# Peptides against a protein of PDB entry 3B8E, part 128

Target 1, 230 residues: chain A of PDB entry 3B8E
Amino acid sequence: PFLIFIIANIPLPLGTVTILCIDLGTDMVPAISLAYEQAESDIMKRQPRNPKTDKLVNEQLISMAYGQIGMIQALGGFFTYFVILAENGFLPIHLLGLRVNWDDRWINDVEDSYGQQWTYEQRKIVEFTCHTPFFVTIVVVQWADLVICKTRRNSVFQQGMKNKILIFGLFEETALAAFLSYCPGMGVALRMYPLKPTWWFCAFPYSLLIFVYDEVRKLIIRRRPGGWVE

## One batch from the design tools (peptide; made by RFdiffusion4, then SolubleMPNN)

Design b2_p20_1_s3 (from b2_p20_1, 17 letters changed)
Fold by OpenDDE base, seed 1:
Structure b2_p20_1_s3 (fold): chain B 230 residues (1-230), chain A 20 residues (1-20)
Amino acid sequence: as target 1 above (230 residues)
Amino acid sequence: AEEALRELLERLRKRLEEVL
């Protein structure tokens, strides 16, 4: 997210506080939960055929797969960001290079794509309105990510949701997202303005996409053991 | 309670912004 913010010079889609909430609040409990996840029986039983090459290849492939998932998560967040800004009159093309003027408190006549002038305060409200749905998008996508992390080869339908700690993590991150989105004062304290409930659904296609991607990946791994997708 | 929480969060935010 920050790379696109810097390179494209767009208004900040995800605040630093929001990132910290993701890292410390949303990712930490799930990460702990995964440490206590009962290892997939096939992962634990399979000795590497070549401990040097198979481990390195597998680590690279896992890193690439998680990198792709992370990109899909970011795309989901940016989609929500662009939709909100477009609904407020700022088309994606117009946002390119706008950051400098957007962040300048002395410029109170920044024009949107339709020629409407926006004060600094109005712009910041819209910006902060984007932070919450971006965060929520990440949380919703992480539901799929956490579920898929339970297994490398088996479908979620085969492994089931047996880890109580992981389930607790999913509830915790969702509760945190709801708290940050709807608790009074979060706009001032965290620069996260309240989210319309409808925006929670904007993330669902991306969550589904990750889920489908992982299920397809796992299906390929099951059909072609030792393939480049493993 | 809400005001106290808001103040706490604001203080935390400021500290975090100084570090990050």
Scores: peptide ipSAE 0.005, ipTM 0.334, DockQ to the pose 0.048
Fold by OpenDDE base, seed 4:
Structure b2_p20_1_s3 (fold): chain B 230 residues (1-230), chain A 20 residues (1-20)
Amino acid sequence: as target 1 above (230 residues)
Amino acid sequence: AEEALRELLERLRKRLEEVL
């Protein structure tokens, strides 16, 4: 997200606090859940026939899968960001290069895509209105990721402990998202303005895309065992 | 309690903004 902010010179889609909440709040529990899943899988799996190649392949696959999923997550967040700004009069094309003027306190007449002038205060309200739904979009997309990780292994019924950690992670992320979105004072304290409930649904297409992507990936793996997608 | 939480979060934010 920050790289696109720098490259495109768009208004900041995620505040520092929201980034920290994603990295420390939403990503930590999934990471722990995956670490436990790996530990349990290592206990249940006989040593790989070739520990070096099978581990390297598995690490590369995990990294590629998470990299691709992370890219879809980022796209989901940016989609939500662009939708909100477009609803407030700033079309995506108009946002390109706007950052410098957007962040300038002395410019109170920044024009939107329709020629409406925006004061610094008004622009910052819109920016902070984007932070919360971007964060929530990431959380909702992460739900799909967590569920997909669970469904990757045909033995869903044998994963009693894994299910509890996953469910706990989903609830923790959701509770954090709700707290940051709706707790009084978060707009001032965290620059995260209250989220309209409708924005929670903006992430659902991307969650669905992740599900479809993973099912297609699994289908390819099943049809081509030992392929590059494994 | 809400005001105290708000003040705490504002202080934390300010500290984070100083570091980040």
Scores: peptide ipSAE 0.012, ipTM 0.382, DockQ to the pose 0.047
Fold by OpenDDE base, seed 5:
Parts: sequence; structure tokens; C-alpha cells
Structure b2_p20_1_s3 (fold): chain B 230 residues (1-230), chain A 20 residues (1-20)
Amino acid sequence: as target 1 above (230 residues)
Amino acid sequence: AEEALRELLERLRKRLEEVL
């Protein structure tokens, strides 16, 4: 997200505090919960043909899969960001290169895509309003990610939701997201202004996309053991 | 309690902004 902010020179989509809340708050308990997930029946049965090469290949493929999931997650966040800014009069094309003027406190007449002038304070309110839904989008997408990470090859429908710690982690991250989004004073304290509850649904298509992507991937792995998708 | 929480969060934010 920060790289796109620099390259596109757009208003900041996600604050540093929000990033820290993701890294320390939302990811830690779920990650621990995955360590207690039941091993797939297949992991125990498949003897590595070559322990040195097969482990390295599997680690690389896992890292690539999680990298792709992370990109879809970021796309979901940016989609929500662009939609909110568009609803406030800033079309995506107009945001390109706007950061310099956007962040300048002495410029109080930045025009939107429709010629409406925005003061520095008004712009910052809109920016901070975008930080919250970006964060929430990440959390909602993480629901799908955590669920799919329970298994490498088996469908979620086959493995089920057996890990109570994982379920607890999902509730914890959701509760944290709700707290950061709706607790009074979060706008000033964390630069996260309240979000309309309807914006939580903006992430759902991306969560579904990740879920479908991973289920298709796992289906291919089951049908073609030893393929490049493993 | 809300004001105290707000002050705490503001202090934490400032400290984080100093480190990051």
C-alpha cells in the first residue's frame, strides 16, 4: 500500500497507526491459532521424495500463494479507498499526483473532479475517513485468508471449522476493527474516523474472490499431485 | 473514562510517530 502511495502520488490510503494495528493486533492471534490447527491427513501420508528439494519447492510455492493473497487484499483496500473518495467528489484519475497539494496545509482551495473546492481540514477528514475502511477491508479479507490457511490441499468444506482458537481470533480481530472504527475519539487519537457499517460489505467480494481462488487452487492440487501449483 | 482513553491513545500515537 505504501509503495503505491509513493508511485501514484495519491493521498495516503492507510495510516502508520493503522498498519501497526494490523501487524500487531489483527495478525498475531490468528497466526498463533493456525499453529494449533489440525494437520492435514495428506501431510502425514506423503513422504517427501527428496526432503531437500521438495521442502524448498513447497516453501516457495506457499510464499507465492500468500503473496498473491496479499495482493488481492491490498486491491480490496484500494478499491474501498477509491470508492469513498469518488463518493466525495474525487475520481481515481484526479487523485493521481494530487498528494502534494492535498498535504499542503496552506492550500485551502484544492478542487475535486467536479470543481468543488476543499479546505485542508475537509481533505484530511476525507483522508482519515478512508483509513478506517481500508483497515476494515483488510480485516474482512483476513477472515477468508485465515479460513483457507487451515488447509493446504483440502477444501474448507472438508476440514471444517475445528479450531476454536482460530474462531476466537476471528472474533478478536473483528472486535478490534469495530472498536477502532466506532469508538469515540478514534478520529483524533488514531486518525480513523467512523465508517458507515455498510462499507464493511465492500470487502466481501474480495474475501469471496480469495476463497474461490484458494478452493480452485486446492482442487487443482488434489487432481494433479506434483503440479507446479503445489 | 473516554477522555482518559483518548489521552492515552494520543500519547501512544505521538510516541509511535516519534519512533516510526
Scores: peptide ipSAE 0.000, ipTM 0.329, DockQ to the pose 0.045; fails the geometry check
Fold by OpenDDE base, seed 2:
Structure b2_p20_1_s3 (fold): chain B 230 residues (1-230), chain A 20 residues (1-20)
Amino acid sequence: as target 1 above (230 residues)
Amino acid sequence: AEEALRELLERLRKRLEEVL
């Protein structure tokens, strides 16, 4: 997200505080859940296959999957960002290079794609209105990741502790998202303005995309054991 | 309290932006 912000010179899609909330609040629990998942899968896979190669393959698979899921999450966040800005009159093409004027406090006549002039305060309200939905999009996409992690295992019944951690993580992320989105003062404190309930649905296509992606990946792995996707 | 929290969060943000 930050790289696209720098390269495209667009208005800031995700604030530093929001990034911290993602990294510490939302990504930590999935990461812990995945770490516990690996540890328990490694305990179960202790049949005498070459433990170095199988561990390396699993670590590489998980790293690749996590990286790809992270890219889809970022795309989901950016989609939500562009939708919000487009609804407020700023088309994606118009946002390119707009950052310089957008962040300038002395420019109060920044034109949108329709010729409407935006004050600095109005622009910052729109920017901060993007931060919360971006965060919520990540959380909703992470729901799909948690479901994927749950469905990866052949035995839903043996996942007792991991399911509890995943479920707890899901509730924690959702509670955090709700708190950051709706708690009074979060707009002032965290630059995360209240989220309209409709924005929760903007993430659903990307959650579905991740779900489909993982199912396709699983299908490819099942059909081509030892292929490039492993 | 809200202003103090805002100032604290802005300071934290600035510090984090410096570290990141």
Scores: peptide ipSAE 0.005, ipTM 0.333, DockQ to the pose 0.040; fails the geometry check

Design b2_p20_1_s4 (from b2_p20_1, 18 letters changed)
Fold by OpenDDE base, seed 4:
Structure b2_p20_1_s4 (fold): chain B 230 residues (1-230), chain A 20 residues (1-20)
Amino acid sequence: as target 1 above (230 residues)
Amino acid sequence: ARKALEELLKLLAERLKEAL
């Protein structure tokens, strides 16, 4: 998210507080939970043919898969961001390069895509309105990410939900998202304005996309062991 | 990359100051 923020010079899509909550709150517990995931029965039974080469190939392929998942996750967050800004009069193309003027307190006549002038305070309200839905979008997409990370080759339907710690992590991140989104004072304290319940659904297509992507990937791996898609 | 990182860190620091 931050890379696109810097490169495109768009208004800040995800606040620092929300990033910290993702990194420390929503990612840490689930990541720890994955360490306690029971190894796939296939991984335990199949000794690596060559520990050095097969490990390196698997690490590269895992890194690529996580990179692709992370890309889809970022797309989900940015989709929510662009939808909210578009609903407030800022089309995606108009946001390019707007950050400098957006963050300037002395400019109170920043125009939207329709020629409406926005004061600094109004712009910041819209920006902070984006932070909470972006965060929630990331959490919802992370549900799929956590579920797919349980296995490397087996379908989620084959492996099942055996890790109680992973399940706890899913509830924890969801509870944190709900707390940050709906607790009174979060708008003042954390600049996370209350989320309309409908925005929880904005991420679902991307969560589903990640899930389908991983299931297809795993299906290909099962059909072509040692293929480039691992 | 270093300049981008420095700008990112500066931006993060500014946003942290605004959030606190």
Scores: peptide ipSAE 0.000, ipTM 0.277, DockQ to the pose 0.023
Fold by OpenDDE base, seed 3:
Structure b2_p20_1_s4 (fold): chain B 230 residues (1-230), chain A 20 residues (1-20)
Amino acid sequence: as target 1 above (230 residues)
Amino acid sequence: ARKALEELLKLLAERLKEAL
């Protein structure tokens, strides 16, 4: 998000504090919870690792987890950001290069895509209105990400939801998202204005996309062991 | 190489987020 803010010169999609809440608040407990995940039901049916040739972690699997899933997650956040700004009169193409004028407090006549002039205060309100739903979008997408990380090969339906710590992690990140979104004073303290309940659903297509993508991937791995998808 | 670059970029983005 911050790199796109610099490169595209768009209004800031996420505040620094919001980013810290994602990395330290919402990701830490879920990540630790994966250490307590039960072994896959088929793990003992696999051939022993060759310590001379086999890496502990498949580079392709890492790439899918951190590359492809990470890109879908980022796209989900930016989608929510662009939807909110578009609903407030700023179309995505108009945001390109707008940051300089957007962040200038002395410019009070920045025009939107429809010719409406926006004061500095009005622009900052809409910017901070984007922070909360972007954060919530990340959390909702992380639900799918955490669930798919339970197994390398087995479907979630085969492995089940037996890890109570993982389930707790899902509730913790959701509770934190709700707290940051609706607790009084978060707009002042964290620049996270209250979230309309409808914005929680904006992330669902991306969460579903990640889930379906991973289930299809795992299905291919089960049907074609040693394929390029593994 | 592309995958490694994506991981590096993600790591850099995370570190940048932590530094800000």
Scores: peptide ipSAE 0.000, ipTM 0.254, DockQ to the pose 0.023
Fold by OpenDDE base, seed 2:
Structure b2_p20_1_s4 (fold): chain B 230 residues (1-230), chain A 20 residues (1-20)
Amino acid sequence: as target 1 above (230 residues)
Amino acid sequence: ARKALEELLKLLAERLKEAL
């Protein structure tokens, strides 16, 4: 997110404080919860043919898969960001290069895509309005990520949700998202303004995409053991 | 209690911003 902010010179889609809330609040508890997941029976039964090479290849493939999931998460966040700004009159193409004028306190006549002028205060309200939905989008996408990370080969439907700690992690991150989104003072404290409950659903297509992607991947792995997808 | 929480969160946010 921050790299795109610099490269495209767009208004800041996700604040630094919000990033910290993701890293410390949203990612940490789920990561701990996954450590308590019951080992997949197939992982424990497979002796690696070559412990050094097979482990290295496996780590690379896992890293690529998580990289792809992270990219989908980022795309979901940016989609939500662009939708909110478009609803406020700023089309995606108009945001390119706008950061310099957007962040200038002395410019109070920044035009949107429809020629409406925005004061600095109004622009910052819209910017901070994006931070909370971006965060919520990440949380909603992480629901799918947590569920799919419990197994590498087996479908979630086959293994089920046996880890109570993982279930707790899902509720915890959701409760944190609700708290940060609706608790008074979050706009002043964290620059996270309250969002409409409907914004929770904006990320659902991306969560579904991740879920379907992983189930298809796992299906391919089951049908073609030892393939490049493992 | 709500005001105190808001102030605490504000202070934490400011410190985090300074640390980054």
Scores: peptide ipSAE 0.000, ipTM 0.266, DockQ to the pose 0.047
Fold by OpenDDE base, seed 5:
Structure b2_p20_1_s4 (fold): chain B 230 residues (1-230), chain A 20 residues (1-20)
Amino acid sequence: as target 1 above (230 residues)
Amino acid sequence: ARKALEELLKLLAERLKEAL
């Protein structure tokens, strides 16, 4: 997100405080929950691997897969960001290079895509209105990410949802997201303005995409053991 | 209770702004 902010010179899509809430608030319980996940049914059926060569290749492939998931998460957040700004009159193409004027307190006549002028205060309200749904989008996408992390090879449907701690983690991160989105004073304290409930659904296509992507990946691994997708 | 919480959060935000 930050790299795109610099390269495209767009208004800030996600605040530093929200990033900290993701890193410290939403990721900790899920990470702990994975330690209590049941072993895969096939873990003892895997063929012996050369610990020097095969481990290194597998670590690279795993790192690449997590990198791909992270990119899909970021795309989901940016999608929500662009939709909200478009609803407020700022089309994606108009946002390119707009940051300098957007952040200037002395410019109170920044035009949107329809010629409407926006004061600094109005612009900042819209910006902070984007921070909350970007955060919520990450949480919703993270539901799928957490669920798929239960297994490396087996489908989630085969492994099942027996880990109660993981389920608790999903509720905890959702409750935190709801608290940060709707609790009074969050706009003042964290610059996270209240979100319309409909924006929770904006991330669902991306959550589904991650889930489908990982299930397809795992299906390929099951059909081609020792392949490059593992 | 909601108003009290809002006031508390505003106060905390102001204190944080002063400390930073």
Scores: peptide ipSAE 0.000, ipTM 0.285, DockQ to the pose 0.038

Design b2_p20_2_s1 (from b2_p20_2, 17 letters changed)
Fold by OpenDDE base, seed 1:
Structure b2_p20_2_s1 (fold): chain B 230 residues (1-230), chain A 20 residues (1-20)
Amino acid sequence: as target 1 above (230 residues)
Amino acid sequence: DEYLKRLEEYLKKIKEALES
């Protein structure tokens, strides 16, 4: 998400706080769970398998799969971002290259796609309005990821301790998302303005996309065992 | 709720540190 922000020069879709929430809440818990899995897998790995090659292949496959899921999550967040901005008069094409003027506090007449002028304060309000939905989208998509992990035959998260940690993490991030979305003062304190409840549903198509992706991946694995998609 | 508040405070401190 941050790379797209830099490359496209669009208004910032994810604030520093939301990034930190993702890193500390969404990414750290899985990372911890993976660390425990490595410890558990080292215990569970039977001696006959070449532990170096099997571990390396598995780590690469897991990294790639989670990377792809992460990209889908990011796309979901950006979709929500673009929808919100479009509803406020800023079409996606108009946002390209707009960041410089958007972030300039001395420019108070930035025009939207319909010729309406926006003050710096108004622009920042709509920008911060996007931060929360983006984060919430990631959280909702993570629910789908959890379900997918549970349906995997050899899921990283099928082990009891790892599952508990993951479920706890998802609960915490969901509770945090709700808290940050609806607690008074969060807009000022954390640049996360209140989210309309309807925006929670904006993530659902992307959750479905992840399910479709996983089903396709599973089909490929079943047809081509040992492939790079595993 | 208390845990979330502590987390919020932690994130706020990080934010302030990053913005300083």
Scores: peptide ipSAE 0.000, ipTM 0.271, DockQ to the pose 0.049
Fold by OpenDDE base, seed 3:
Structure b2_p20_2_s1 (fold): chain B 230 residues (1-230), chain A 20 residues (1-20)
Amino acid sequence: as target 1 above (230 residues)
Amino acid sequence: DEYLKRLEEYLKKIKEALES
């Protein structure tokens, strides 16, 4: 998120401190949970192809946890970011290159897509309003991603939710999201203003989409073993 | 399997870049 902020010169969608909270509070425990995930029943029944390279927890599962989740998180977060800014009069196309004027305290007449002028204080309120739902969106998307990453071939319904560490990770990140979203002082400390409860549900379609996508992928793998999707 | 591995490695690099 910070890289996109610098390259695209858009208003900051997610603060650096919030990113650290994601890394420490939402990504670390789930990553550990995947390391301790029980291998799929089919993997356990198969002999290693190469004992030197093949592991019960394949590097592919780990890379899915960091790579695929990261991409989906970014997409989901930015979607929420653009929705909020659009609701406040800033269309996505208008945000490109706006950062310089956006962050300038001396410019109090930055115009939105509809010609409305925004003071520096007003702009910062809108910016910080985006931070919390961006973070929450990431967490909600992670609910689905973490569950699907535990398996490569088997459906989540077949594998089950046996990993207690994974379950703990899901609760931890949810609790952290709730804390950061609703605890007094977070707006000042972390630039994360309180979130309307309805925004928790805005990410659900993305989580569902990812879940469905992964289930379809796994179904294809089961029907066509050794296919290109593996 | 090989395709998936390459894709995941690529996505991992993107994630690391986005978080920097």
Scores: peptide ipSAE 0.000, ipTM 0.191, DockQ to the pose 0.024; fails the geometry check
Fold by OpenDDE base, seed 4:
Structure b2_p20_2_s1 (fold): chain B 230 residues (1-230), chain A 20 residues (1-20)
Amino acid sequence: as target 1 above (230 residues)
Amino acid sequence: DEYLKRLEEYLKKIKEALES
């Protein structure tokens, strides 16, 4: 998100505090949960054919898969961001290059896509309104990521949800998201304004996309053992 | 491609629901 913020020169979609909450609040428990995840039965039984080449290939494939999933997550967050800003009169194309003027407190006549002028305070309200939904979107998309990463080859339906720590992690992330979204004072303290419940659903298509992507990937792996998708 | 189209439709519906 921050990279796109810099490259596109758009208003900041996700605050630093929110990023920290993601890193500390949503990534730690999942990482722990994965450490306690039982190895896939196939992984335990199969040794690499060639430890040197197969390990390298596997690491590359894993990195690519997680990279792709990460891109889907980012797209989900930015989708939510753009929807909120569009609802407030700022179309995506208009946001390009707007950051400098957006963040300047002395400019109180920044125009939206429809010619309406926005004061600095009004712009910041809209910006902070985006922070919470963006965060929540990331959390919801991470649900899918956490669930799919527990398996390499087998479908989630085949492996099941046996890791209690993973389940706890999912609830913890959700609880944190709810706390940050609805607890009084978070708007001032964390620049995260309360979230309309409907915004939770903005992430669902992307979560589904991740699930489908992973299941298709795993299906290909199962059908073509030793293929490039492994 | 069909999945992507369905996804786009779903996103559109969500957007409309959020705007209501």
Scores: peptide ipSAE 0.000, ipTM 0.204, DockQ to the pose 0.031
Fold by OpenDDE base, seed 5:
Structure b2_p20_2_s1 (fold): chain B 230 residues (1-230), chain A 20 residues (1-20)
Amino acid sequence: as target 1 above (230 residues)
Amino acid sequence: DEYLKRLEEYLKKIKEALES
């Protein structure tokens, strides 16, 4: 998100607080839960032909897959961000290069795409309103990530949802997201203004996309062992 | 606004410390 912020010079979609909450609150517990997940039946049976080269290649492929999933997460967050700003009169094309004027507290007449003028306070409220749904989008997409990362080859339908720690992780990150989104004072304290619960569903298509992507990937791996998508 | 700025700076330092 910061790279897009710098390149496009748009209003900040994700604040430092939200980043910390993701790193410490939503990623740590789920990561621990995955450590206790049952080992894949095929991982224990399939030894690498060459322990040095095949292991390295596999690690690179896994890293690449996680990178792709991370990109889809970011896209989901930005989609929600742009939709909210568009509903408030700022079309995506208008946001390009707007950051300088947006952050200037002495400019109280920043125009939206429809010619409406926004004070510094008004546009900061909109900006902080965007922080919440971006964070929520990441959490919702992480639901899919946690579920699909239980295995590398087996389908979620085959592995099942037996890990109680994983379920706890999903609950914890969701509870944290709800707390940060709707607890009174979070707008003032953490720059996270409340959002309508309906906006939680904006992330679901991306969560589903990740799920479908990974299931297709795993299906290909099962049918074509040793493929580049592994 | 100043309070929020200070808070962000503090949180940034924590993040940097955790990532070191």
Scores: peptide ipSAE 0.000, ipTM 0.284, DockQ to the pose 0.023

